# Peptides against a protein of PDB entry 6TME, part 71

Target 1, 324 residues: chain A of PDB entry 6TME
Amino acid sequence: NRLKRAYIALQAWKKAFYSDPFNTAANWVGPDVCSYKGVFCAPALDDPSVLVVAGIDLNHADIAGYLPPELGLLTDVALFHVNSNRFCGVIPKSLSKLTLMYEFDVSNNRFVGPFPTVALSWPSLKFLDIRYNDFEGKLPPEIFDKDLDAIFLNNNRFESTIPETIGKSTASVVTFAHNKFSGCIPKTIGQMKNLNEIVFIGNNLSGCLPNEIGSLNNVTVFDASSNGFVGSLPSTLSGLANVEQMDFSYNKFTGFVTDNICKLPKLSNFTFSYNFFNGEAQSCVPGSSQEKQFDDTSNCLQNRPNQKSAKECLPVVSRPVDCS
Target 2, 324 residues: chain A of PDB entry 6TME as posed
Amino acid sequence: NRLKRAYIALQAWKKAFYSDPFNTAANWVGPDVCSYKGVFCAPALDDPSVLVVAGIDLNHADIFGYLPPELGLLTDVALFHVNSNRFCGVIPKSLSKLTLMYEFDVSNNRFVGPFPTVALSWPSLKFLDIRYNDFEGKLPPEIFDKDLDAIFLNNNRFESTIPETIGKSTASVVTFAHNKFSGCIPKTIGQMKNLNEIVFIGNNLSGCLPNEIGSLNNVTVFDASSNGFVGSLPSTLSGLANVEQMDFSYNKFTGFVTDNICKLPKLSNFTFSYNFFNGEAQSCVPGSSQEKQFDDTSNCLQNRPNQKSAKECLPVVSRPVDCS

## One batch from the design tools (peptide; aimed at target 1 S84 T175 A177 H178)

Design b2_p26_6_s4 (made by RFdiffusion4, then SolubleMPNN; from b2_p26_6, 19 letters changed)
Fold by OpenDDE base, seed 2:
Formats: structure tokens, C-alpha cells, sequence
Structure b2_p26_6_s4 (fold): chain B 324 residues (1-324), chain A 26 residues (1-26)
């Protein structure tokens, strides 16, 4: 009996709660699991006459506890949303039995350990949100082989380089922000055909930006701020026909910011402050447009306010990195 | 019974990320 298995799983989970401030699991009593708060039942896909637990939603419940291995008995669950709790420990490997998993959101918790590789075992997974946890180590390259709509990895402890397999991703949104990623952005990034939004904020990324970024025709948000990028902005950025928000601030970029970038047709906000740019086109000057906002603060620009001193600029500007 | 939907929007996430970065940059 599927509901009996679900009952075992949910009772094991209730026992794994250390704190339930809102008494969310107060009604988790008895065999009628479909009446449990945050538990959603639906007809089984293989037998419409059978009712099964198809979804969990415990978002914003502030529950402290862990995920017990008995959760692997919830084999009919397609939606698992437990964000904004205080769950700790690791994601159980037993969740590999949840072969219908479609959306997995464990964001804003206290999970630790390596990337939850069990997520890679779910053939139908479309949404993965593990942001705001303490996951660590390398990002498995296989994550980008999955047909995901969104990948949220931000605010964790991930290290090493971004896998070259990123180009295989079909995701429209990918966040790397506030991790410890290092190395260059892979050239394969230009192959992300469905990409709308990508965020690299606050990592240890370095090197030159790949020219292939200009192939991201559907991107509306590109934020690479607060890294260690060097060299000039790629001229191919003129190909970003749909970019609205672009941020390169707090890097070590040099060279000239061109008209071709600042005149992008849908560009609404372009921040390139806190770099070592030594020139900009008139179209890039803050206040030059009513439709576009620019920030050129703290560069090496002549005849602009709030720039770096000559002492700070000269050592960097005189030795530009060649990205060719 | 209806199944739960996705929670926070991408727009909200981006806002949070930018705010966090501004705090870090100070």
C-alpha cells in the first residue's frame, strides 16, 4: 500500500523534527496522510484509482530537523518544496527511489556535505534549488547534462572551476553567486541556447571573459561582478541583443568601453564601476541617456568624477592583459 | 487536491543577490 509507505515516511520525518514553531506537523497523526498539512495527494500516474502522495510543501515552516532515509518511501512524490526551514545534515541517498521527482527545492536550510548527487539520478527533474545552504566541494559536470529549466546554486561553499559541460545546459536561469568558484568561464558558455539569466557574483573567477558570451542571444541578465576578471570586454558583447541588465563591476578589467556595448538595443542598466577602464564612449557616460543607466565610478577614466588615482591606475593600465 | 507550485521568483532572487553583494562590498 503506497499510502502506508507514505505514512511510515512521514512519521519518521516527524520524529526527525527538533523544532516545529508553527506546529506544522501537529495534525500529522493517523493513517490519513492526505490530510496532513503540507502533504498533497493526487491520483497515481499508473493507476488513477489509487491515491498517492505526489507533493510536499513545507516552505517557510522554520522547522529544525533532518531528512531521514525513510523519505525514500515517498516514491510517488514529484514536488518536494521545503525551503526556508532549518533542516540540517545531508540529502538522503534513499531519495533516489523518488523517480518522479520534477521540482526539488531545499533552499534556505542548513544542509551540508558535497553536491547532492541523488539529484542527478532523477530522470525527470526540471527544477533544482539548493541555494542558501552549506554544500561544498566540486560541482559535478553531469548537472548540466540534465534537462533543467533552472539551476540555483548560489550562497553555498562550492569550489573549483565551472564545468565545461555548462554549454550543454538547457536552463533559462543559472546562479553561481556567492560561492568559491575559481578559474575562467568556459568558452562553451556560448552554447547555452535557452539561457536568459546567469549570475556569477562574488566568486573567485578570473582570466579573460570568453568571446563566446556574445553568442547568448536570449540573455536578459548577465552579472559577473565581484570577481577577478582581467583584460578588455569582448567586442562580441555587441551580440547580446536582448540583454537588459549587465554588471561587470568590482573586477580588474582594462581597456575601452565601446559604443557597441553601451548602445545594445534592450540595455537598461550597465554597471562597469570599480575596474581599470581607461576610456569609454560617449554613449556609456552616466546621464547620456534617459532610457539607460550607467555607472562608471572608480575606473581610470579621464575627465570623469570619482575615478581612481593615477598612482593606482598607472601600474595596471600600463600593463594590460592581452586576451587575444 | 492541487499540487504545490514553485516558490520565489527569479526576480526576487536577483534582488536578494544584489543586496547581498552590496553588503559585502561595503
Amino acid sequence: as target 1 above (324 residues)
Amino acid sequence: MSLPSRDSSVETLLKELKEAEEKRAK
Scores: peptide ipSAE 0.044, ipTM 0.733, DockQ to the pose 0.182
OpenDDE base, seeds 1, 3, 4, 5: peptide ipSAE 0.033, 0.024, 0.025, 0.035; ipTM 0.723, 0.559, 0.555, 0.726

Design b2_p26_7 (made by RFdiffusion4)
Pose (drawn by RFdiffusion4):
Parts: C-alpha cells; structure tokens; sequence
Structure b2_p26_7 (pose): chain A 324 residues (1-324), chain P 26 residues (1-26)
C-alpha cells in the first residue's frame, strides 16, 4: 500500500521532531497523509489515477530534528524544501531510493560532516542547495558531471581545491562563497556552458586568474572577492560581453585596469578595491559615470582618494607576479 | 531560472543573520 509507506515515513519523521515552534506537524495524524501540513500530493507520473506524495515543503518551520532512514520510503518525492529549519546530523543514505528527486533544498539547517554524496545518486537532480550548513572536507569532483542547473555550496566548511571537473557543469548558477577552498581557479572554467552567475567570495584561492574566464560570454555576475589572487587582470576579460556585476575586491591584484574592461556594455558595478592596482583608465574612475558604478579604494593609484601608502605599495608594485 | 545577482545578493543579505542565528542556538 503506497500511501501507507508515506504514512510510516512521516510518522517516523514526526517522532524525530524534538521542537516544532509553529506546531507545523500538529495535523500529522491518521492515514490521510495528503492533508498533512507541508506534504504535497499529486497524480503519479506514470498513472494520473494514482495518488502519491510528490513534495515536501517545510521552508521556515524552524524544526529541530533529524532526517530518519525511513524517509527513504517516500519514493515518489521529487521536491524537498526544508530551508531554515534546525535539522541536524547527516542526510540518510536511504534517500538514494528517492529516484525522482529533482530539487533538494536543505539550506540553512544544522547538517554536518562530509558532502551529502547521496545527492550524486539521483538521475533527475536539477537543483541542489546545501548552503548555510556545516558540511566540510573535499568537494566530490563528480558533482559537476551531474546535469545540475543550480549548485549552492556557500557558507559551509568545504576545503581544498575546486575540482578540475568544473568545466563539465551545465549549471546556470554556482556558489562557493564563504568556504575554505584553496588553490587556483581551474583553466577548465572556460568550458562551463549555460553559466550566468558564479560567486567565490571569501575563500583562500590564489594564483592568477585564468585567461579562460574570458570565454564566459553569458556571465552576468562574476565575484572573486576576498581571496588571495595575484597577477594582473587578464585582457581576455573583454569577452565578458554580458557581465553586469564584477567584483575583484580584497585580493592582491597588480597592474592596470583598462577601458578594455571598464567599457564592457552591460557592466554596471565594477568593484576592484583593496588591491594593488597602480594605474586605471579614465573610464574606470569612480564618480566619472552616471551609468557605471566603480570602486577603487585602497589601491596604489596616484591622484585618487583613500589609496594605500607609497611605502606599502612600492614593494608589491615593483614585484609583479609572472603568471607562469 | 534566476535574475541577475540572485545568489550573490542572497548571500550578502543572509550571511550575518545566519551567523547570529547560529550564535543564539549555542
């Protein structure tokens, strides 16, 4: 009995609810699972006459609990939204039985430990949001082999390198912000198709920017701020024909900011503050344009306000890194 | 699909509240 399996799974889950501030599971009684709050039923994909539990949505319920293995019984679930709860522990391996999983959002919870590799087992997975948890360790490179449209990893404790496989991703949005990733951005980044928004804010990345970034002609947001990048901005960045938000602040970049970048057509907010740039095109000057917003604070620029001292600048400015 | 700046603006708006929430839970 199909809905019985859903009943067992949801009752096993309620048992694990230690605190439910909004009494969200108060009506989770009896066998009519489709009437349970946050449970969403629909016709079976292969038979419209059969009723199935197809979605779970407990966004913002603030429930402290954990996900028991019995949730593996919800074999018809394709939507799983539990944003802003207090679900703790790990994602049960049994969730690999949820073969229709399409969108999985466990953002802003209390999950911990290694990347939830059960997500790699779902053949229809398109949206994966694990941001704002305590996941840590290496990132499984094979994650970029899945045909994910969206990958949100920000605000975890992930470490080590960006996988070389990133160029295989078909994602329109990828976030790595606020982890402990290290090393260089892979040269394969230029092979990412469909990419519109990529956020690296606040990691431990270094090395020079790969010139292959310039191949991302559909990118609208490129934010590499608060890392440790060195070298000059690649002249290939003129290929970012669609970039609207570009932020390189808080790095160790040196050299010139040219109009090759500052005059990009759709570029509206270009922040390059807190680097070691010693020259900038006139068109790159903040306050100079009514359409474009720039920020050059704390660089090594003559005749500009709030720059680094000459004492701090000359050692770094006179020793540019050979990107080789 | 997502509008331009969706993920970036979300990160910027929610990072500190998330840290505050975690601190309260301790």
Amino acid sequence: as target 2 above (324 residues)
Amino acid sequence: SFPSGYARNNILENHNPWLERRANEN

Design b2_p26_7_s1 (made by RFdiffusion4, then SolubleMPNN; from b2_p26_7, 11 letters changed)
Fold by OpenDDE base, seed 5:
Structure b2_p26_7_s1 (fold): chain B 324 residues (1-324), chain A 26 residues (1-26)
Amino acid sequence: as target 1 above (324 residues)
Amino acid sequence: SFPSGYALNDFRSNYEPLLARRAAEE
């Protein structure tokens, strides 16, 4: 009996709670799991006459505890939302039995360990949100082989390089922000055919930006701020016909910010502050447009306010990195 | 019904808002 299995799972989970400040699980008593707060039942996909646990929503419950392996008994769950709690430990491998998983949101918790590879076992997963946790180690290349639409990895402890398989991703939104990723952005990035938003903020990424970024025709948000990127901005960025928000601030870029970039047709905000740019087109100057907002603060620009000193600029500007 | 195939009442999808935004922009 599916509901019986769900009962076992949910009772095991309740037992795994260390603290339930809002008494969310207070009514988690008895076999009628469909009446449990945060538990949502629906007709089974394979048999509409049977009710099953289809979704869990414990968002913002501030529950402290862990995810017990018995959660693997929730085999009908497609929607698992437990964000903004204080769950700790690892994601149980037993969740591989949840083959209908579609949306998995464990964001804003205290999960630790390596990337939860169990997520890779879900064939129908479209939405993966593991942001604001303490996941660490390498990002498995296989994540980008999945037919995911949204991948939120930001604010974790992931390290190493970004997998070259990123080009295989069908995701429209990917966040890498506030991790410990290092190395270069893979050239394969230009092959992300569905990409709308990508965020690299606050990592240890370095090297030159790949020219292939300019192939991201559908990207509306591109944020590479707070990294260690060097060299000039690729001229191919002029190909970002739909970019609205672009941020390259807090890097080590040099060279000239070109007119072709600043005049991108959909560009709304372009921040390239806190770099070592030594020139900019007139179209890039803050205040030059009513429709576009620019920030050129703390560069090596002449005749602009709030720029770096000559002493700070000279050693970098005089030795520009050749990305060719 | 949800994109997952289930018909759920009083459940907020995290994916639906993303889909809706894209649909509105097209």
Scores: peptide ipSAE 0.420, ipTM 0.893, DockQ to the pose 0.031
OpenDDE base, seeds 1, 2, 3, 4: peptide ipSAE 0.416, 0.153, 0.045, 0.407; ipTM 0.899, 0.755, 0.657, 0.892

Design b2_p26_7_s2 (made by RFdiffusion4, then SolubleMPNN; from b2_p26_7, 12 letters changed)
Fold by OpenDDE base, seed 5:
Order: sequence, then structure tokens, then C-alpha cells
Structure b2_p26_7_s2 (fold): chain B 324 residues (1-324), chain A 26 residues (1-26)
Amino acid sequence: as target 1 above (324 residues)
Amino acid sequence: SFPVGYALNDFLATAEPNRERRAKEL
């Protein structure tokens, strides 16, 4: 009995709650699991006459607890949304039995441990949101081999380099922000054919930006702020025909911010503040356009307000990194 | 119906807005 298995799983989970401030699971009593708050049933895909647990939504329940291994009994679940809780521990390996998993959102919790590799076992996964947790270690390169639409990794403790397999990703949104990623952005990034939004904010990334970024024709948001990038902005950025939001602030970029970048047709916001740029085209000057917003604060620009001192600029500007 | 084949209208009614909201919180 599939609902019986679900009952076992859900009761085990209720038992694993340390705190349920909104009494979300108050009605989690009895065998009628389909009446449970946050539990959604549907006709089984293999037998429409059978009702199964197809989805879980406990978003914003502020529940403290952990995910017990018995959750692996929810084999019919395709949607698992439990964001904005206080769940701790690790993602159970037993969830590998949930072969229909389509959307997995455990964001804004207190999960720890390495990347939940169980997510790699789900053949139909399209949405992975593990942001705002305490996951750590290396990002498995296999994540980008998955046919995902969205990958949210931000605000964790991931370290090491970004896998070169990133170019294989079919995701439209990928977030790396606020982790401990290091090294260079892989040149393969330009192969992300469906990419619309990518954010690298607040990592330890370094090196030159790869020229291949300019191949991201569908990207609307590109944020590489708060890293250690060096060198000049690639001239190929002129190829970002659809970019609307672009942020390179708080890096160590040098050189000249070109007209070709600032005149990108869809560009609405371009922030390149807190770098070591020593020149900018007139089209890049804040206030030069009513349709575009620019920020050139704290660079090494002449005749602009709020720039770095010559003392701070000279050592860096005089030794530009050659990215060629 | 949902892409996986389920008809989870009530779930989607809450899940979709939540996803969009969370995406904007970056």
C-alpha cells in the first residue's frame, strides 16, 4: 500500500520535528495522509485509480527538525518544497528512491555536509534549490551534466573550483553567490546555451574573465561582483546582446571600460565600481543615459568623483595583468 | 498538468509564486 508507506514516512518526519511553531503538522494524524497540511495527493502515474502522495509543500513553516531516512518511502513524490524552515542534518540518501523527483527545494534551512549527491540520482530533476544552507566541500562536476532548468547554490560553504562541466549545463539560472569558490571561471562557460542568469557574487574567484563569456547571447543577468578577478574586461562582452544587469564591482579589474560594453542594447544597470579601471568611455559615465544606470565609484578614473587615491591606484595600474 | 504528469493545481498555486519570490531574493 503506497499510502501506508507515505503514512510511515510522514509520521517519522513528524516525530523528527523539534519545533512546529505554526502547528503545521497538527493535523498529521491518522492514515488519511492526503488531508495532511502541506501534503498533496494525485492519481498515480502508473495507475490513475490509485491515489499517491505526489507533492510536499512546507515552505515557510519555520519547522525545526531533520529529514529522517523514512522519507525515502515517499516514492511517488515529484515536488518537494520545504524552504524557509530550520531543518538540520544531511539530506538522506534514501531519497534516491524518489525517482520522480522534479523539483527539490530545501533552501533556507540549516542543512550541512557535502553536496547532496542524492540529487544527482534523480533522472527527471529540473529544479534544484539548496541555497541558504551550510553545505560544504566540492561541487560535483556531474551536477552540470543534469538536464536542470535552475541550479541555486548560493549562500553555502562550497569551496574549490567551478567545474569545467559548467558548459554542459542546460540551466537558465545558476547561482554560485556567497560561497568559497576559487580559481578561474572556466572557459566552457560560453557553451551554456540556455543561460539567462548567472551570479558569482562574493566568492574567491580570480584570474581573468574568459573571453567566452561574450558567447552568452541569452544572458540577462551577469553578476561577478565581490571576487578577485583581474585584468581587463573582455572585449567580447560586446556580444551580450540581451544583458540587462551586469555587475563587476569589488574586483581588481584594470584597463579601460569600453563604449562597446556600455552601449549594449538591453543594458539597464552596469556596475563596475570598486576596481582599478583607469579609463571609461563617455557612454559609461553615470548620468550619460536616462535609460541606463552606471556606477564607476572607487576606480582609478581621472576627473570623476569618489575615486581611489593615486597612491592606491599606481601600484596596480602600473602593473596591469595581461590576459592574452 | 505538471510536466511529470501529475495534476497538482493546489500545489502549483503556492509553489510557483514561492519559486519566483525566492529567485528574486538573490
Scores: peptide ipSAE 0.139, ipTM 0.794, DockQ to the pose 0.048
OpenDDE base, seeds 1, 2, 3, 4: peptide ipSAE 0.026, 0.021, 0.024, 0.026; ipTM 0.699, 0.671, 0.676, 0.689

Design b2_p26_7_s3 (made by RFdiffusion4, then SolubleMPNN; from b2_p26_7, 14 letters changed)
Fold by OpenDDE base, seed 5:
Structure b2_p26_7_s3 (fold): chain B 324 residues (1-324), chain A 26 residues (1-26)
Amino acid sequence: as target 1 above (324 residues)
Amino acid sequence: SFASGFALNEIKATAEPLAARRAAEE
């Protein structure tokens, strides 16, 4: 009996709760698991006459506890949403039995350990959200071999380089923000054919931006702020026909910000503050457009307010990094 | 961040959406 297995799993999970401030699991009593708050049943895919637990939604329940291995008994679950809780520990490897997993959201919890590789075992996974946790170590390159629509990794403790396999990703949204990623953005990034939003904020990324970024025709949000990027902005950025929000602030960029970038047709906000740019086109000047917002604060620009001192600029501007 | 997907996930599960998703998984 599938519901009996679900009962065992859910009761084990209830026992793994340290705190349930909203009494979410108060009605988790008895064999009728489909009546449990946050538990959703649906007809089984293999037999529509059989009712199974198909989804969990405990979002914003502020539950403290851990995920017990018995959760592997929830073999019919396709949607697992438990964000904004205080779950700790690791993601159980027993979840590999949940072969129908479609959307997995454990964001805003207190999970630890390496990347939960069990997520790679789910053949039909389309949505992965593990942001706002304490996951650490290397990002497995295989994550980008998955046919995911969204990959949320931000606000963790991931380190090392971004895998070259990123170009294989079919995701529309990818967030790397607020981790410890280092190295260069892979040139293969230009191969992300479905990419709409990518966020690199607040990492230890460095080097020159790859020219291949300009191949991201569908990107609407590109945020590379608060890193260690150097060199000039690639001229190929003029190819970002659909970019609306672009942020390169708080890096070590040099050179000239060109018309071709600032006049991008869909550009709404372009922030390139806190760099070492030594020139900008008139179209890049804040206030030059009613349709576009620019921020050129704290660069090495002449005749602009709130710029770096000559003392700060000269050592960097006089020795620009050659990205060729 | 100003990214649409950067904020916390607000997706809520319900019985009907689950049924629709399961049908789409095939």
Scores: peptide ipSAE 0.023, ipTM 0.592, DockQ to the pose 0.096
OpenDDE base, seeds 1, 2, 3, 4: peptide ipSAE 0.019, 0.019, 0.022, 0.020; ipTM 0.595, 0.580, 0.602, 0.603; seed 1 fails the geometry check

Design b2_p26_7_s4 (made by RFdiffusion4, then SolubleMPNN; from b2_p26_7, 10 letters changed)
Fold by OpenDDE base, seed 2:
Order: C-alpha cells, then sequence, then structure tokens
Structure b2_p26_7_s4 (fold): chain B 324 residues (1-324), chain A 26 residues (1-26)
C-alpha cells in the first residue's frame, strides 16, 4: 500500500524534526497522510483509482531537523519543496527511488556535503534549487547533461572549475554566484541555446572571457562581477541582442569599452566599475543616455570622476593581458 | 487539488525578492 509507505516515511521525518516553531507537523497523526499539512495527494499515474503522495511543500516552516532515509518510501513524489527551513545533514541516497521527481527545492537550509548526486538519478527532473546551503566540492559535469529548466547553485561552498559540459545545458537560468569556483569560463558556454540568465557573482573565476559569450542570443542577464577576470571585453559581446542587465564590475579587465557593447539594443544597465579600463566610448559614459544606466566608477579612465590613481593603474594598464 | 507543478516563472517571482534581499545582506 503506497499510503502506508508514505505514512512510515512521514512519521520517520516527524521524528527527525528537532524544532517545529509553527507546529507544521502537529496534525501529522494517523494513517490519513493526505490530510497532513504540507502533504499533497493526487491520483497515481499508473492507477487513477489509487491516491498517492505526489507533493511535499514545507516552504518557510523554519523546521530544524534532517532528512531520514525513510523518505525514499515516498516513491510517488514529483514535487519536493522544503525551502527556508533549518534542515541539516545530507540529502539521502534513498531518494533515488523517487523516480517521478520533477521539482526539487531544498534551498535556504543547512545541508552539507558534496553535490547531492541523487539529483542526477532522477530522469524527469526539471527544476533543481540547492542554493543557500553548505554544499561543497566539485560540481559534477553530469548536471548539465540533464534536461533542466533552472539550476540554482548560488551561495554554497562549491569549488574547482565550471564543467565544460555547461554548453549542453538546456536551462534558462543558471546561478553560480557566491561559491568558490575557479578557472576560466568554458568556451562551450556559447552553446547554451536556451539561456536567459547566468550569474557568476563572487567567485574566484579568472582568465579572459571567452568570445563564445557573444553567441548567447537569448541572454537577458549576464553578471560576471566580483571575480578575477582579465583582458579586454570580447568584441563578440556586440552579439548579445537581448541583454538587458550586464555586470563586469570588480574584476581586472583592461582596454577600451567599445561603442558596440554600450549600444546593445536592449541594454538597460551596464556596470563595468572597479576594473582597469583605460578608455570608453561616449555611448558608455554615465548620463549619456536616459534609457541606459552605466557605471564607470573606479577604472583608469581619463577625464572621468572617481577613477583610480595613476599609481594604481600604471602597473596593470602597462601590462595588458592578451586574450587573442 | 494537487498542483500539477509550479511554473518556473512563479517560482522565480516568489524567490527573486528573497535572493535580492539576501544578496544585499551578504
Amino acid sequence: as target 1 above (324 residues)
Amino acid sequence: SFPSGFALNEILETYEPLLERREKEL
């Protein structure tokens, strides 16, 4: 009986709660699991006459606890949303039995350990949100082989390089922000055909930006701020026909910010502050447009306010990195 | 009735303000 298995799982989970400030699990009593707060039942896909637990929504419950292995008995769950809690430990490998998993949101918790590789076992997964946790180590390359619509990885402890497989991703939104990723952005990034938003903020990324970024025709948000990028901005960025928000601030970029970038047709905000740019086109000057906002603060620009000193600029500007 | 799924846009709209707040606090 599927509901009996669900009962075992949910009672094991209730026992794994250390704190339930809102008494969310107060009604988690008895065999009628479909009446449990945050538990949603639906007809089974294989037998419409059978009611199964199809979804969990415990968002914003502030529950402290862990995920017990008995959750693997929830084999009919397609939606698992437990964000904004205080769950700790690791994601149980037993969740591999949840073969219908479609949306998995464990964001804003206290999960630790390596990337939850169990997420890779779910054949139908479309949404993965593991942001605002303490996940660590390498990002498995296989994540980008999945047919995901969104991948939220930000605010974790992930290290190493971004996998070359990123170009295989069908995701519209990918966040890497506030991790410890290092190395270059892979050239394969230009193959992300469905990409709308990508965020690299606050990592240890370095090297030159790949020219292939200019192939991201559908991108509306591109944020590479607070990294260690060097060299000039790729001329191919003129190909970003749909970019609205672009941020390259707090890097080590050099060279000239061109007219072709600042005149992008849908560009609304372009921040390139806190770099070592030594020139900009007139179209890039803050206040030059009413429709576009620019920030050129703290560069090596002549005749602009709030620039770096010659002493700070000279060592960097005199030794430009050639990205060719 | 069990929702058949959350639309990505609904998820994004729900969580974007939280992301922005947290990014400002960090």
Scores: peptide ipSAE 0.023, ipTM 0.598, DockQ to the pose 0.088
OpenDDE base, seeds 1, 3, 4, 5: peptide ipSAE 0.016, 0.016, 0.016, 0.024; ipTM 0.555, 0.530, 0.524, 0.644; seed 5 fails the geometry check

Design b2_p26_8 (made by RFdiffusion4)
Pose (drawn by RFdiffusion4):
Structure b2_p26_8 (pose): chain A 324 residues (1-324), chain P 26 residues (1-26)
Amino acid sequence: as target 2 above (324 residues)
Amino acid sequence: AYDEYEEEKTEEFDTEAEEKIEEMQE
């Protein structure tokens, strides 16, 4: 009995609810699971006459609990939204039985430990949001082999390198912000198809920017701020024909900022503050344009306000890194 | 700025989830 399996799964889950501030699971009684709050039923994909539990949505319920293995009985679920709860522990391996999983959002919870690799087992997975948890350790490179449209990893404790496989991703948005990733951005980044937004804010990345970034001609947001990148901006960045937001602030970049970048057509907000740039094109000057917003604070630029001292600048400015 | 952006995205995804649930039930 199909809905009985859903009943067992949801009752096992309620048992694990230690605190439900909004009494969200108050009506989770009896066998009519489709009337349970946050449970969403629909016709079976292969038979419109059969009723199935197809979605779970408890966004913002602030429920403290954990996900028990019995949730593996919800075999028809394709939508799972639990943003802003207090669900703790790990994602049960049994969730690999949810073979129709399409969008999985466990953002802003209390999950911990290694990357939830059960997500790699879902053949229809398109949206994966694990941001704002305590996941840590290495990132499974095979994650970029799945045909994910969106990958939100920001605000965890992930470490080590960006996988070389990133160029295989078909994602339109990828976030790595606020982890402990290290090393270089892979040269394969130029092979990412469909990419519109990529956010690296606040990691421990270094090395020079790969010239292959210039191949991302559909990117609208490229934010590499608060890392440790060195070298000059690659001249290939003129290929970012669609970039609207570009932020390289808080790095160790050196050299010139040219109009090759500052005159990009759709570029509206270009922040390159807190680096070691010793020259900039006139068109790159903040306050100079009514359409474009620039920020050059704390660089090594003559005749500009709030720059680094000459004392701090000359050692770094006179010793540029050979990107080789 | 970052926090504000993340709040907007949350609101956007919530709206999209509601729309997906409505469509699924049809």

Design b2_p26_8_s1 (made by RFdiffusion4, then SolubleMPNN; from b2_p26_8, 17 letters changed)
Fold by OpenDDE base, seed 3:
Structure b2_p26_8_s1 (fold): chain B 324 residues (1-324), chain A 26 residues (1-26)
Amino acid sequence: as target 1 above (324 residues)
Amino acid sequence: SLEERDKELDKKRDEEVKKRIEEMQK
């Protein structure tokens, strides 16, 4: 019965293919769905004597098509990986029936529409990758209430602010890069106890960096480049004991880059170029350390190469934003 | 770069997926 439902679903999906350049679905014929390329069967969790479709792996198949609603019949699927295809349309709401969903990867496709809220309905979801698509609109705050190991959202069309619920996330990696997020980074960010890597690159974020960033003791990568951040770097950044890669480039930061930041014990690369910093500690100067790499290009620093003109600097440096 | 990081992650993920599938089939 379960395999029959799977057959119906998979045949509907095959019919929804516009192009299959590698003939991935060429063997998708007949009732033996467990033999289908990219389809994996396993013993059912509720009855080990019954085989069910437990996984889909069509990564890198370059298939053009859409996801039909009949995919909701794949109720035993826990792993769904279809990255690097040309699937279009929306994620079907019928996938809410896939209550065992554990990993969902639809990255590098042509999906459109709002955030696929069906992902929020999966109680056991641990991995969500929707990067490199055309998803748009607001990010649901509830995404961070889920016990996800990683959240990949980069290279989409998401708008609005970062939800304050971000602090509830248990994810080790979160990417917001290359979207249209705006507003400030929530102060609750410091509550992300398992965070190792967070990337905000290429958004429209603004305001001051919250002091609570300094509470992210496990962070190894912090990239906030290419935004509209203002003010001075928080002094609490000295608390980033494990940060290795830090990037604040292409913002509107002002003030002094301190020793406490540049002497972070695990810091390998610190890029703060293309801002309006008017001073830096000696430890921040490129070439001052063999173990650390710094980039201070295009700031308002005195006696440093490749800095902004006085004309560019004066109007900004003379009116620093007070983040206190 | 982010792109390079993504490529690395993809490779790791692909390997992990295969491993998980094998484990489920046992």
Scores: peptide ipSAE 0.508, ipTM 0.942, DockQ to the pose 0.828
OpenDDE base, seeds 1, 2, 4, 5: peptide ipSAE 0.499, 0.513, 0.502, 0.502; ipTM 0.940, 0.944, 0.941, 0.941; seeds 1, 2, 5 fail the geometry check

Design b2_p26_8_s2 (made by RFdiffusion4, then SolubleMPNN; from b2_p26_8, 18 letters changed)
Fold by OpenDDE base, seed 3:
Structure b2_p26_8_s2 (fold): chain B 324 residues (1-324), chain A 26 residues (1-26)
Amino acid sequence: as target 1 above (324 residues)
Amino acid sequence: SLKKREEEEEKKREEEVKKRIEEMKK
């Protein structure tokens, strides 16, 4: 009996709660699991006459505890949303039995350990949110082989390089922000044909930006701020026809910020502050447009306010990294 | 800016989840 298995799983989970401030699981009593708060039943896909637990929504419940292996008994769950809790430990490998998993949100918790590779076992997964946890180690390349709509990885402890397989991703939104990723952005990034938003904020990324970024025609948000990028901005960035928000601040970029970038047709905000740019086109000057906002603060620009000193600029500007 | 985008995406997903749950119940 599927509901009996669900009962076992949910009771095991209730026992795994250390704190339930809102008494969310107060009604988790008895065999009628479909009446449990945050538990949603639906007709089984294989037999419409049978009710199964199809969804879990415990968002914002502030529950402290862990995910017990018995959750693997929830084999009919397609939606699992438990964000904004205080769950700790690891994602159980037993969740591999949840073959219908469609959306998995464990964001804003206290999960630790490596990337939850069990997520890779779900053939129908479309949404993965593991942000604001303490996941660590390497990002498995296979994550980008998944047909995901969105990939939220930000605010974790992931390290190493971004996999070259990123170009295979069909996701519209990808966040890498506030991790420990290092190395270069893969050149394959330009192959992300469905990409609308990508965020690299606050990592240890370095090297030159790949020219292939300019192939991201659907990108509306591109944020590479707070990294160690060097060299000039790729001239191919003029190809970002739909970019609205662009941020390259807090890097080590050099060279000239071109007119072709600042005149991008959909550009609303372009921040390139806290770099070592030694020139900018007039179209890049803050206040030059009513429709666009620019920030050129703390560069090596002549005749602009709030720039770095010559002493700070000269060592860097005189030895520009050639990205060609 | 990231936080704002995250909040917007979260809201969108929450709404989508609710819709999907309701659809599954039908």
Scores: peptide ipSAE 0.058, ipTM 0.751, DockQ to the pose 0.743
OpenDDE base, seeds 1, 2, 4, 5: peptide ipSAE 0.021, 0.036, 0.017, 0.032; ipTM 0.624, 0.588, 0.512, 0.682; seeds 1, 2 fail the geometry check

Design b2_p26_8_s3 (made by RFdiffusion4, then SolubleMPNN; from b2_p26_8, 15 letters changed)
Fold by OpenDDE base, seed 3:
Structure b2_p26_8_s3 (fold): chain B 324 residues (1-324), chain A 26 residues (1-26)
Amino acid sequence: as target 1 above (324 residues)
Amino acid sequence: SLEERDKKLDEELDKKVKEKIEEMQK
């Protein structure tokens, strides 16, 4: 009965293909779904004597089509990986029936609509990748209540603020890059105890960086480039003991870049170009270290090459934003 | 760059998926 349901689902999906350049579904014929290319069977968790469809891997198949509601019949699927295709439409709500979902990767497709809230219904979800799509609207705060290892949201059309619930996340990697997020980074960010990498690149984020960023002791990558951040860098950034890659470029930061930041013990690359910094410590100067790379281009620094003109700097530097 | 990181990530994820599938089938 379980494989029969899977057969119905997979045949419905095959019918939903508009193009299959590699003929991936060419062998999707007959009741033996376990022989289908990209379909993987395993012993059922509740009965090891029964085979069920436990995984889908159609990565890089370049398939054009949509996800039909009949996919909700694949109730035993724990791994769903269909990246690098041309699937369009929305994620079916019927996928709520896939209660064993562990990893969900629909990245690099043509999905549209709001955040796929069906992903929030999966109690065992550990990995969510929806990057490189056209998802839009607000990010549900509840996403960070999930015990996810990674959250990949980059290259979409998400808007509004980053939820304050971000501090509840146990994810090691979170990407917000290349969306339309606005507002400030929540102060609760410092509560992300397992965070290793966070990327905010290319949004409409603004305001001061919260001091609580300095509490991210395990972060190795922190990229906040290409936003509208203002004020000085928090002094608490000296607490980023494990940061290797740090990027604050293409913002509106002001003030002085301190030794405490540039001398971070694991820092390999620190880019703070295209801001309005009016001073830097000697340890921040490009070429000052063989082990560290710095970029101070296009700031308001004295006696440095490739800086902004006084005309560009004066209006901003003379009116520093107080973040205290 | 993010693009470079994403490329690397994709390669790693693809490998991990295969490994997990193989493990599940045992």
Scores: peptide ipSAE 0.461, ipTM 0.929, DockQ to the pose 0.865
OpenDDE base, seeds 1, 2, 4, 5: peptide ipSAE 0.454, 0.446, 0.450, 0.455; ipTM 0.926, 0.925, 0.925, 0.926; seeds 1, 4, 5 fail the geometry check

